# Designs tried in a protein design run: peptides against a protein of PDB entry 2KNC. Part 46

Target 1, 74 residues: chain A of PDB entry 2KNC
Amino acid sequence: KGPDILVVLLSVMGAILLIGLAALLIWKLLITIHDRKEFAKFEEERARAKWDTANNPLYKEATSTFTNITYRGT

## One batch from the design tools (peptide; made by RFdiffusion4, then SolubleMPNN)

Design b2_p19_2_s4 (from b2_p19_2, 16 letters changed)
Fold by OpenDDE base, seed 2:
Structure b2_p19_2_s4 (fold): chain B 74 residues (1-74), chain A 19 residues (1-19)
Amino acid sequence: as target 1 above (74 residues)
Amino acid sequence: KLEELLKDLLADLLLLLAA
């Protein structure tokens, strides 16, 4: 008996679809992991920059706080 | 791992053809 042509065709189509889906999932997973690693590095660099600014003796805040002595509040 | 999976898939397809 030869193979059932319909069973063979459906099995090949199913295999191709599963391989394609698996490849897309792997690709998306790799991109997501890469992006998360890059984002984590960015947040670490941002945290370091904040600490460096806090310890920089040349840093002068653009915003000054004044106590309004005439404000008595309600 | 990928090569082994492809070999297993090919083997399963060959078994299907032989059935």
Scores: peptide ipSAE 0.073, ipTM 0.700, DockQ to the pose 0.037
Fold by OpenDDE base, seed 5:
Structure b2_p19_2_s4 (fold): chain B 74 residues (1-74), chain A 19 residues (1-19)
Amino acid sequence: as target 1 above (74 residues)
Amino acid sequence: KLEELLKDLLADLLLLLAA
């Protein structure tokens, strides 16, 4: 008896979909790992820049805190 | 592990074609 045409078509379609899904998952995983490494590097560079600013004796803080002495907090 | 899984999948597809 010949192969069931419907079974063959559905199995081939299913295999293609599974391969496609697997490829997308691998691709997303690789991008996510890459982005996390790049973001970690960015945060390290930002932390270093903040440290360098704090150690610069010529740095004047852009923010000043004013306490409202008339505010009673009630 | 992945190679064996792919071989099993291919074997299953060939069995479907030979049925």
Scores: peptide ipSAE 0.067, ipTM 0.688, DockQ to the pose 0.034
Fold by OpenDDE base, seed 1:
Structure b2_p19_2_s4 (fold): chain B 74 residues (1-74), chain A 19 residues (1-19)
Amino acid sequence: as target 1 above (74 residues)
Amino acid sequence: KLEELLKDLLADLLLLLAA
């Protein structure tokens, strides 16, 4: 008994669509993992750059705190 | 898992063609 041609065509089309969807999901998963790793590396490099700036003897903070010894609070 | 799903799909297609 030969299969119904319509059933065969629909099954093949469904298989192609499922393979295409699976490929898109794998692609999305790979780029998501890649982006998270790259972002983590970027944040690590940024944290290191901040640390290096804090230890740079030539770095002067734009804001300085001075204690006013003359203020006795009237 | 994907490879297993592909094998299952191919098996189902072969069963459909053999019926």
Scores: peptide ipSAE 0.076, ipTM 0.705, DockQ to the pose 0.035
Fold by OpenDDE base, seed 3:
Structure b2_p19_2_s4 (fold): chain B 74 residues (1-74), chain A 19 residues (1-19)
Amino acid sequence: as target 1 above (74 residues)
Amino acid sequence: KLEELLKDLLADLLLLLAA
């Protein structure tokens, strides 16, 4: 019995599709892991920058408390 | 690893051809 040409064609097409899908899944997985690591590094650097600013004796916070002397609390 | 995967795929295709 010779190989069924239809079975051969469908198997090759299926194999190509599965390889393509697998490659896309691996690619997406690698990017997702990379992005999470980069984001974690970014948040660490941001936290460090805030800490350095807070400890700088020349840094003056822009936040000031304004007391409204006309507010009677009633 | 890629070569092994390609060999496995080829083996599977050959099994389908033999069936």
Scores: peptide ipSAE 0.074, ipTM 0.701, DockQ to the pose 0.037

Design b2_p19_3_s2 (from b2_p19_3, 13 letters changed)
Fold by OpenDDE base, seed 5:
Structure b2_p19_3_s2 (fold): chain B 74 residues (1-74), chain A 19 residues (1-19)
Amino acid sequence: as target 1 above (74 residues)
Amino acid sequence: LVLLLLTLLLGLLLLLLAL
C-alpha cells in the first residue's frame, strides 16, 4: 500500500518547519554567545575606563577637600 | 532543545521510510 499522500505531505511540511526552527535556534544561540562575550568585554573596558577617569586630572572630584591651611590645630 | 528537534526530525525521517 503506497504511503498515504496526506501523511507524506504533512511529514515533508513538518520536516521543513523543524529544520527551519532548528536553524533559527542554532543561529540565535550563536548570536547570544557572541553578544555575551562582546558585552562582557565592553563592561570590562567600561570598568577600566572608570578607573582611568578617577586618575584623569580633568575630572576634579566634586569633593573639593578644602584643606584649611590656617587650621593649625592647637 | 536542538537535540529534541534533531531526534524529532530523525523520528519523522524513519516514519517516512516505514510508510
Scores: peptide ipSAE 0.040, ipTM 0.637, DockQ to the pose 0.044
Fold by OpenDDE base, seed 3:
Structure b2_p19_3_s2 (fold): chain B 74 residues (1-74), chain A 19 residues (1-19)
Amino acid sequence: as target 1 above (74 residues)
Amino acid sequence: LVLLLLTLLLGLLLLLLAL
């Protein structure tokens, strides 16, 4: 008795659906890992940029206390 | 989940080879 042609057809269709579902799950997993790595890198670069901004003399708070050298209080 | 899908795919492949 040759393999039941209906069983072969249903098994091939089932295989294609499972491969398609597996590929979608792998794809979603790869994107999720990529996005997490990119976000972690972005937060690290943003943290470093805050340190560089804190050391940038241009961002010394605009409160320059001008000591008026000519105020000799009698 | 991936391991479960791989075992299902392997089980289906073995079923196809047994027909």
Scores: peptide ipSAE 0.038, ipTM 0.626, DockQ to the pose 0.069
Fold by OpenDDE base, seed 4:
Structure b2_p19_3_s2 (fold): chain B 74 residues (1-74), chain A 19 residues (1-19)
Amino acid sequence: as target 1 above (74 residues)
Amino acid sequence: LVLLLLTLLLGLLLLLLAL
């Protein structure tokens, strides 16, 4: 008996669905790896920018220490 | 999702063996 035409059709449909699902999984995996690498780089750059923000030339500390040269502590 | 893909792959392989 030749292969049942219905079995062949169902096998081809199943193969197409599997290939489609595998392609979507690969695509999602690639995006997820890309986004994690980009996010890690962005957090490193933000961390570095926070270190440089401590040296913001526009940020004058609100606290200025003045040594009063005339204060001879009694 | 991986288990679903594996079960579908196994189902396809069994179908090809039954052909």
Scores: peptide ipSAE 0.038, ipTM 0.626, DockQ to the pose 0.040
Fold by OpenDDE base, seed 2:
Structure b2_p19_3_s2 (fold): chain B 74 residues (1-74), chain A 19 residues (1-19)
Amino acid sequence: as target 1 above (74 residues)
Amino acid sequence: LVLLLLTLLLGLLLLLLAL
């Protein structure tokens, strides 16, 4: 008996839908992996960018340490 | 999900080969 034309048509339609859905999932997975790698690189660059807050000419320490010349630490 | 789709695709391919 030749292949049931209805079964062949439904199977081809199902295959096209599955291929389309698989392609969308692969695409989304690739983007998600790419974005995670780029974000990890950005956080690494940010962690390496030690803002030398110690050498910021706009940062004045709120506390001035004065050596008390009269303090003989007993 | 991807594994389920691959198994469905494989099952569909086997069905097409059995017709």
Scores: peptide ipSAE 0.040, ipTM 0.640, DockQ to the pose 0.041

Design b2_p19_3_s3 (from b2_p19_3, 14 letters changed)
Fold by OpenDDE base, seed 3:
Structure b2_p19_3_s3 (fold): chain B 74 residues (1-74), chain A 19 residues (1-19)
Amino acid sequence: as target 1 above (74 residues)
Amino acid sequence: LLLLLLTLLLLLLLLLLSL
């Protein structure tokens, strides 16, 4: 008996759907691996860009100690 | 995952050829 035309049509449709789903899974996997590598790089750059709050040239401590040279301790 | 997909595609092709 030749292949049932209905079974061949349904199997071809099923094949196309499975290929499409698989392409989406591969795409999502590649993006997820890429994003994890980029996020790890971003956290490393953020850790390096931890502005040495001690050496920000724009940060002047709010406390300045002035030695009054005219203070003669009696 | 790619190997699993290739095996599923091969199994489907074999099923199509067995009809």
Scores: peptide ipSAE 0.034, ipTM 0.595, DockQ to the pose 0.041
Fold by OpenDDE base, seed 1:
Structure b2_p19_3_s3 (fold): chain B 74 residues (1-74), chain A 19 residues (1-19)
Amino acid sequence: as target 1 above (74 residues)
Amino acid sequence: LLLLLLTLLLLLLLLLLSL
């Protein structure tokens, strides 16, 4: 007895849907792995830039402490 | 989830081959 035409049609439709979902999941997984690597690099660069901002050689404090070497406290 | 989808696809293929 040949396969019921309805069962064959439903199985083909189900197979196409499952292949489509599998492709979307693989695509999402690849993007998620890529984005995690790029985000980790971005956070490292941002951390490094924050350290460089703390030691900006162009930043002169508005307050300069001058030790008066001639001040012998009487 | 991917393993579940692959097992469902395999089960569907086996069902199709059993008709």
Scores: peptide ipSAE 0.036, ipTM 0.604, DockQ to the pose 0.040
Fold by OpenDDE base, seed 2:
Order: C-alpha cells, then structure tokens, then sequence
Structure b2_p19_3_s3 (fold): chain B 74 residues (1-74), chain A 19 residues (1-19)
C-alpha cells in the first residue's frame, strides 16, 4: 500500500511541532540553569557584602552609650 | 522530558523512513 499521504502530512506536522517544542524546552532549560547560577552568585555576593558591611571598622556603631555615671536619677 | 521528546522525535523519523 503506497504511503498514506495523510499519515505523511500528519507526521511532518508532528515533527515540526516536536522540534519547535524541543527548541523551547532547550531554551528554557539553558535560561533556567543560567539564572540559577547568576542568582546563587548574587545571593553569595549580597551575603558577603552584608558581612563586610557588618565588619567594616568604618561603620563601628558609634553607640557610645555614655553611661553618665553622675546621673543618679533623682 | 528531553529524553522522552528525543525518543518521540527518533520514533517519528523512523516512521517517516518506513513510509
């Protein structure tokens, strides 16, 4: 029986749709892997920047609590 | 999912070659 022209047409349409879907999935996968790596790096840099700001001797909280030893609250 | 899609694509190509 010769190739059913309808089966050939449906198979070609199916192939195009599957290739298109594959390309979108590969694209999404690449972006998702990239974004996860970049986000992890950004969170690490932000964590390091917080630690460096907290340990920055220049931002020593100038909370000199002047306990006025002479302030006996009457 | 990618392996499934690849297997479906290969199956479709084999079907096209068998027509």
Amino acid sequence: as target 1 above (74 residues)
Amino acid sequence: LLLLLLTLLLLLLLLLLSL
Scores: peptide ipSAE 0.036, ipTM 0.608, DockQ to the pose 0.051
Fold by OpenDDE base, seed 4:
Structure b2_p19_3_s3 (fold): chain B 74 residues (1-74), chain A 19 residues (1-19)
Amino acid sequence: as target 1 above (74 residues)
Amino acid sequence: LLLLLLTLLLLLLLLLLSL
C-alpha cells in the first residue's frame, strides 16, 4: 500500500511546526544568553564606574568641612 | 525542552522514512 497521503501531509505539517518551534526556542536561547552577558558586563562597568567615581576629578563631595582656624574652643 | 523537540523531530523523520 503506498504511503497514506493523509499521514504524509500530517507528518509534513507536524515537521514544519516542530522546525518553527525549534527555531523560536534557539532564537530565545541566543537572546537570553546575549542579554545575560550584556547585563553582567553593564553591572560590572557600573560597579567599576562607582569605584572610579572616587577618582572622578569632576566629583566634588557636596560636604565641605571647613575647619574654622579662628575657633579656639573655649 | 530543546532535546525533547530534537527527539520529536528525529522520531517524525524516522516515521517519514518508514512509510
Scores: peptide ipSAE 0.036, ipTM 0.605, DockQ to the pose 0.048

Design b2_p19_4_s1 (from b2_p19_4, 18 letters changed)
Fold by OpenDDE base, seed 3:
Structure b2_p19_4_s1 (fold): chain B 74 residues (1-74), chain A 19 residues (1-19)
Amino acid sequence: as target 1 above (74 residues)
Amino acid sequence: LLELALLLLLLALVLELLA
């Protein structure tokens, strides 16, 4: 008895649907991994930029301490 | 994570309908 033609047709249709769904899952997974890597890079660059802001040569603290060497402190 | 869970649930449902 050859395989039932209906079973063969349903198995082929099922296989096509599974391949399509697997492709969508892989595509979504790749995008999700890409976005997470890009976000991690952005947060690292933002963290580095905060360190550079602490050393910004344009930022003069509004407070300058002058030691008056002439003050003998009686 | 929630979206992956929904996709896995949809996959399971499709597999159950095809069995």
Scores: peptide ipSAE 0.025, ipTM 0.545, DockQ to the pose 0.110
Fold by OpenDDE base, seed 1:
Structure b2_p19_4_s1 (fold): chain B 74 residues (1-74), chain A 19 residues (1-19)
Amino acid sequence: as target 1 above (74 residues)
Amino acid sequence: LLELALLLLLLALVLELLA
């Protein structure tokens, strides 16, 4: 028995909805993968910038300890 | 992943109803 014409129409409508939903899921997956890669790169660059700031040769700590050679403790 | 598996199951069911 061939499929009822109503079953064919409902199946075609369902297939279109499923294709649309699959396209949205693929799109969301691609964005999620992209955002995770970009965020990982951003955190790596931020971590590197923090390390570069810690080693910045222009950064002098506001506190320098000078040993006073003339301080003979009485 | 679960949503994709459900979509594949629904697609298989639609194909079975057409066969």
Scores: peptide ipSAE 0.033, ipTM 0.581, DockQ to the pose 0.093
Fold by OpenDDE base, seed 4:
Structure b2_p19_4_s1 (fold): chain B 74 residues (1-74), chain A 19 residues (1-19)
Amino acid sequence: as target 1 above (74 residues)
Amino acid sequence: LLELALLLLLLALVLELLA
């Protein structure tokens, strides 16, 4: 018996909806992978920038050690 | 992963119903 025309129509409609949903899931997956890679790079650059801030010649530490040459510790 | 498994199950069911 050939497939009932109604079953064929419902199956085609279901297949179109599934393809649409699969495309949305693939798109979401690609974005999620992209965002995680970009965030990982940003955290690496931020980590590197903290190391480079320690070597930034414009960064003066808030703590200055002054050795008082006149202080003879009694 | 669960959504993908559900989609594959639904696709298999549609193919079985055509068959």
Scores: peptide ipSAE 0.032, ipTM 0.577, DockQ to the pose 0.092
Fold by OpenDDE base, seed 5:
Structure b2_p19_4_s1 (fold): chain B 74 residues (1-74), chain A 19 residues (1-19)
Amino acid sequence: as target 1 above (74 residues)
Amino acid sequence: LLELALLLLLLALVLELLA
């Protein structure tokens, strides 16, 4: 007995939906891996830029250490 | 991994319904 025509139609529709869902999951996985690599690179560049900002002579630290030039520590 | 396992299980079920 061949498969019921309704079972064949539902199986084909189900297979198309499953292929579509699998493609979306693969796409989401690829994006998530890509974004994690790009974010890691961005955080490394930001960390490096923060280190360069510490050496920027235009960055006046908010902590004004007034070295009292008159304090000769005896 | 769980989503892939569910997809493979659903595909197996569809193949059993077609046999």
Scores: peptide ipSAE 0.031, ipTM 0.575, DockQ to the pose 0.099

Design b2_p19_4_s2 (from b2_p19_4, 18 letters changed)
Fold by OpenDDE base, seed 2:
Structure b2_p19_4_s2 (fold): chain B 74 residues (1-74), chain A 19 residues (1-19)
Amino acid sequence: as target 1 above (74 residues)
Amino acid sequence: ELVDALLLATLLLVQELLE
């Protein structure tokens, strides 16, 4: 039986759409995995920097808390 | 190599559709 031209055209169109969608999904997946790895590394480096600051004997906190003993909240 | 594999796959698909 000769090929149904309509079936061939629809199958080719469907294949192009599926390949395009698959390529977009793969691209999105690769970027998302890359970004998550970079973000995880950034959060680890940020956690280390906070630890190093807390344990640095040369670090003097710039923030002084003053209790206003005269402030009676009205 | 990748292009040749894709070309082969497309030719095989076209042949299967034309049978």
Scores: peptide ipSAE 0.050, ipTM 0.670, DockQ to the pose 0.178
Fold by OpenDDE base, seed 3:
Structure b2_p19_4_s2 (fold): chain B 74 residues (1-74), chain A 19 residues (1-19)
Amino acid sequence: as target 1 above (74 residues)
Amino acid sequence: ELVDALLLATLLLVQELLE
């Protein structure tokens, strides 16, 4: 029995679509893993810079808290 | 190894569809 040409065509089309989808998923996965590793390093460096700034005796915060001792809420 | 196994599986599937 010769191959059913319709079955062959549909199977080839399905295989091409599945390969294309798999390639896109692999590509997205690689990018997502890369970006998460880079972001994790950035947050670690930012955390370290915050600790170094807090320990710097020359660092003066731009904000100061003043308590108004004369404020009696009416 | 994995690529070769996938290639072999695809070739066998194509052969089965052409029988």
Scores: peptide ipSAE 0.052, ipTM 0.656, DockQ to the pose 0.152
Fold by OpenDDE base, seed 5:
Structure b2_p19_4_s2 (fold): chain B 74 residues (1-74), chain A 19 residues (1-19)
Amino acid sequence: as target 1 above (74 residues)
Amino acid sequence: ELVDALLLATLLLVQELLE
């Protein structure tokens, strides 16, 4: 049986598409893992900066809670 | 090694399609 030209063409096209899709998925996976590690590091550094600020005896809190004593919550 | 395995797999696929 001679090779079915349609089967050969469709298989080559399918193989190219599958390789391209696999490469894109691997690339996206690598970027996503990289970005998550960098973001986790950034959030850890931000958390440390917040703790260091809370422990600084010279830090005056920017938020003063004024309780309005005249506000009767009816 | 990976390139050789991919090359072999591609050659086997081409042979299977040409039979």
Scores: peptide ipSAE 0.047, ipTM 0.660, DockQ to the pose 0.152
Fold by OpenDDE base, seed 1:
Structure b2_p19_4_s2 (fold): chain B 74 residues (1-74), chain A 19 residues (1-19)
Amino acid sequence: as target 1 above (74 residues)
Amino acid sequence: ELVDALLLATLLLVQELLE
């Protein structure tokens, strides 16, 4: 039985669409994995920069708590 | 391996379409 030209054309079109979809899914997966790794690294660097700011000897808190030793609650 | 599997699947598909 000779190949049905319509079946051959539809199968080739379907294969091209499936390859294109698979390539897009792989690309999206790679980007998503890359972005998650890069974001995790940026959050770690930002967390470290916050710790370095807290330990900076030049950093003076705008709010200082002073215990008033003269305050005996009446 | 993946390329060989895709090549085999493509050959089987072409064979099934030409049969």
Scores: peptide ipSAE 0.051, ipTM 0.664, DockQ to the pose 0.108

Design b2_p19_4_s3 (from b2_p19_4, 18 letters changed)
Fold by OpenDDE base, seed 3:
Structure b2_p19_4_s3 (fold): chain B 74 residues (1-74), chain A 19 residues (1-19)
Amino acid sequence: as target 1 above (74 residues)
Amino acid sequence: VLVDLLLLLTLLLVQELLA
């Protein structure tokens, strides 16, 4: 009995759709891995820059908090 | 790799359906 032409056509169509979906998933996965690595590096550099700014002896905060120890609230 | 594996699996399936 020759192959059922309808079964062959449906299987080929299903296979093409699965390959297309797999290609899109791989592409999305590669981008997501790339973006997460770049973002992790950016957050590390930002964290380091914050620590370096906090230790800069030339950086004077514009605000100084003075606690008035003589203020007894009436 | 995964696409190549799926392509190979598809080719095997088509061969079995045509036999």
Scores: peptide ipSAE 0.048, ipTM 0.636, DockQ to the pose 0.162
Fold by OpenDDE base, seed 4:
Parts: C-alpha cells; sequence; structure tokens
Structure b2_p19_4_s3 (fold): chain B 74 residues (1-74), chain A 19 residues (1-19)
C-alpha cells in the first residue's frame, strides 16, 4: 500500500515546523552566547575603567585634606 | 518539553511512513 498522501503531507508539514523551530532555537542560542560574551567583556572593561578612574586625573577626590601648617595645636 | 513532544510525534510519523 503506497504511503497515504495525507500521512506524507502531514509528515512534510511536521518536518518543516521542526526545522523552523530548530533554526529559531539555534538562533536564540547563538544570540544568548554572543550577549553573554559581550556582557562579560563590558563588565571587565567597566571593572578596568573603575581601576583607571582611581588613576583618572579628572577625578580629583573632592576631599582635599588641608593640613594647616600654621595650626600648631596650642 | 514541547520540543521533546514534537520530536516524539515526528518519530511516530516516520515509523508509520516506513511501515
Amino acid sequence: as target 1 above (74 residues)
Amino acid sequence: VLVDLLLLLTLLLVQELLA
């Protein structure tokens, strides 16, 4: 008995849907891996930038301790 | 879960096509 034309049509439709779903899952996985790698680099650069902000001559700590040389504590 | 269910359905359809 030749395969029922209905079974062949349903199998082809099912295969197309599975390939489409697999492609979407692969695409989502690639994006998620890319975003995690980019976010990890951005956090590393931001961590390095926090260490360089301690050396950024533009961030003078607003706390200048004025040692008053004339204040002999009498 | 949904993907596994679809995979099981496709395996059943392939078995019916081969039978």
Scores: peptide ipSAE 0.042, ipTM 0.616, DockQ to the pose 0.072
Fold by OpenDDE base, seed 2:
Structure b2_p19_4_s3 (fold): chain B 74 residues (1-74), chain A 19 residues (1-19)
Amino acid sequence: as target 1 above (74 residues)
Amino acid sequence: VLVDLLLLLTLLLVQELLA
C-alpha cells in the first residue's frame, strides 16, 4: 500500500516544526550559556575591583567619624 | 554542518515514509 499522502504531509510539517523548535532551543541555550559566562566574569572583575579599591593605599575614606567627647546627650 | 545534518535527517525521514 503506498504511503498515505495525508500522513506524509502531516509528518513533514511536524518535522519542520520540530526542527524549527529545536533550532530555537539550541540558539537560546547557546546565548544563555554565553551570557551567564560573561556575567560571571563581570561579577568576578567587579568583586576584584572592590578589593583593589578597599586596599588602595591612596584611598583615604572621606568619612571621618568624630566622636564628640563633649556631647553628653541630655 | 548543523543545517546539513538536519537536511540529511529530513531526507531519511521522507524516504522512510515513502518506502
Scores: peptide ipSAE 0.044, ipTM 0.638, DockQ to the pose 0.222
Fold by OpenDDE base, seed 5:
Structure b2_p19_4_s3 (fold): chain B 74 residues (1-74), chain A 19 residues (1-19)
Amino acid sequence: as target 1 above (74 residues)
Amino acid sequence: VLVDLLLLLTLLLVQELLA
């Protein structure tokens, strides 16, 4: 009995669909991992930039809190 | 390249199923 041509066709179609689906899942996974790594790096750089701005001796806060030592609140 | 690898894999699979 030669191979059932229908079984061969269905197996080839099934294999192509599974490979295509696997490739799409791998692609989406790689993008998702890349985007999460880039976002984590961006948040770390933003955190560092905030610390550098807070320690910048040239950044005088526009708000000088003058504690009036003579204000004894009654 | 990717298409050629998929084509090769499909040809091998067809050969195994026909053998």
Scores: peptide ipSAE 0.042, ipTM 0.646, DockQ to the pose 0.202

Design b2_p19_4_s4 (from b2_p19_4, 16 letters changed)
Fold by OpenDDE base, seed 5:
Structure b2_p19_4_s4 (fold): chain B 74 residues (1-74), chain A 19 residues (1-19)
Amino acid sequence: as target 1 above (74 residues)
Amino acid sequence: SIVDALLLLLLLLVALLLL
């Protein structure tokens, strides 16, 4: 008895759907891994830039704190 | 490519179902 045409059609449709789903999952996984690695590098570079700024003797903080000597807090 | 490998795998699966 030849293969049931309905079984063949359903198996082909099922295989196409599984391949499509697998491709989408792989794509999502690759993007998620890429974005996490890029974010981790960005945070490392930002941390390094903060250390370099702290060690620069020419760095003057943009914010000068002036103590207002005339402010008698009521 | 990976697409060609998947296509060949699909063709093989269909061939096995037709035997």
Scores: peptide ipSAE 0.060, ipTM 0.682, DockQ to the pose 0.212
Fold by OpenDDE base, seed 2:
Structure b2_p19_4_s4 (fold): chain B 74 residues (1-74), chain A 19 residues (1-19)
Amino acid sequence: as target 1 above (74 residues)
Amino acid sequence: SIVDALLLLLLLLVALLLL
């Protein structure tokens, strides 16, 4: 008995929807993996830059501590 | 994975078309 025309139509529609959904999920997964790898590299470079700055004898802290002589710590 | 489940479901739908 040939496949029921209704079953064929519903299965083709279901297949198209599932392929479309699978493609979107794969695309999102690839982007998410890419972004996580790029972010991990960025955090590693940022960590290295902090260490290099801390060891750089030319680095002067942009913040100067001024003793406020008028501050009577009560 | 969700993808594997969808692939299995797709294969099942194709198998139902061939019956």
Scores: peptide ipSAE 0.071, ipTM 0.678, DockQ to the pose 0.179
Fold by OpenDDE base, seed 4:
Structure b2_p19_4_s4 (fold): chain B 74 residues (1-74), chain A 19 residues (1-19)
Amino acid sequence: as target 1 above (74 residues)
Amino acid sequence: SIVDALLLLLLLLVALLLL
């Protein structure tokens, strides 16, 4: 006896839903891995930019300390 | 993983289609 037509229909519907869900999970996983790799590169580039700024003789710190010689804190 | 569980469930559904 061939498979019951109802079992075939329910199994096909279940298979389509599971394949669709699996594809969405794979897609989300690929995006999440890509995003973490891009973020890791961005943090490395920010770290390098901090080192390059420290080694750049043209970089002047935004903070200047002035000693007011005339200020006798009374 | 959740993916492995879904794959096993897919294989079970295919086995039920062949029964």
Scores: peptide ipSAE 0.071, ipTM 0.679, DockQ to the pose 0.154
Fold by OpenDDE base, seed 3:
Structure b2_p19_4_s4 (fold): chain B 74 residues (1-74), chain A 19 residues (1-19)
Amino acid sequence: as target 1 above (74 residues)
Amino acid sequence: SIVDALLLLLLLLVALLLL
């Protein structure tokens, strides 16, 4: 029996929707993977920069702790 | 590839339209 016009129309509509949804999911997935790789690289570079700062003889810590040896707690 | 999956989906769709 020749293709029912309704089946053809519904099938074409379903295909367009599925292809459109698949394209959006692929696009989102590619961006998400890209952003995760870039973020992982950024966190690695930030971790390295902290180590380099800690080993820098010119680095002065923002906080200095002084023990008051003259403090006799009453 | 993803392109092959889309091609297979399109071929399956065309086959369903020809039944």
Scores: peptide ipSAE 0.062, ipTM 0.667, DockQ to the pose 0.180

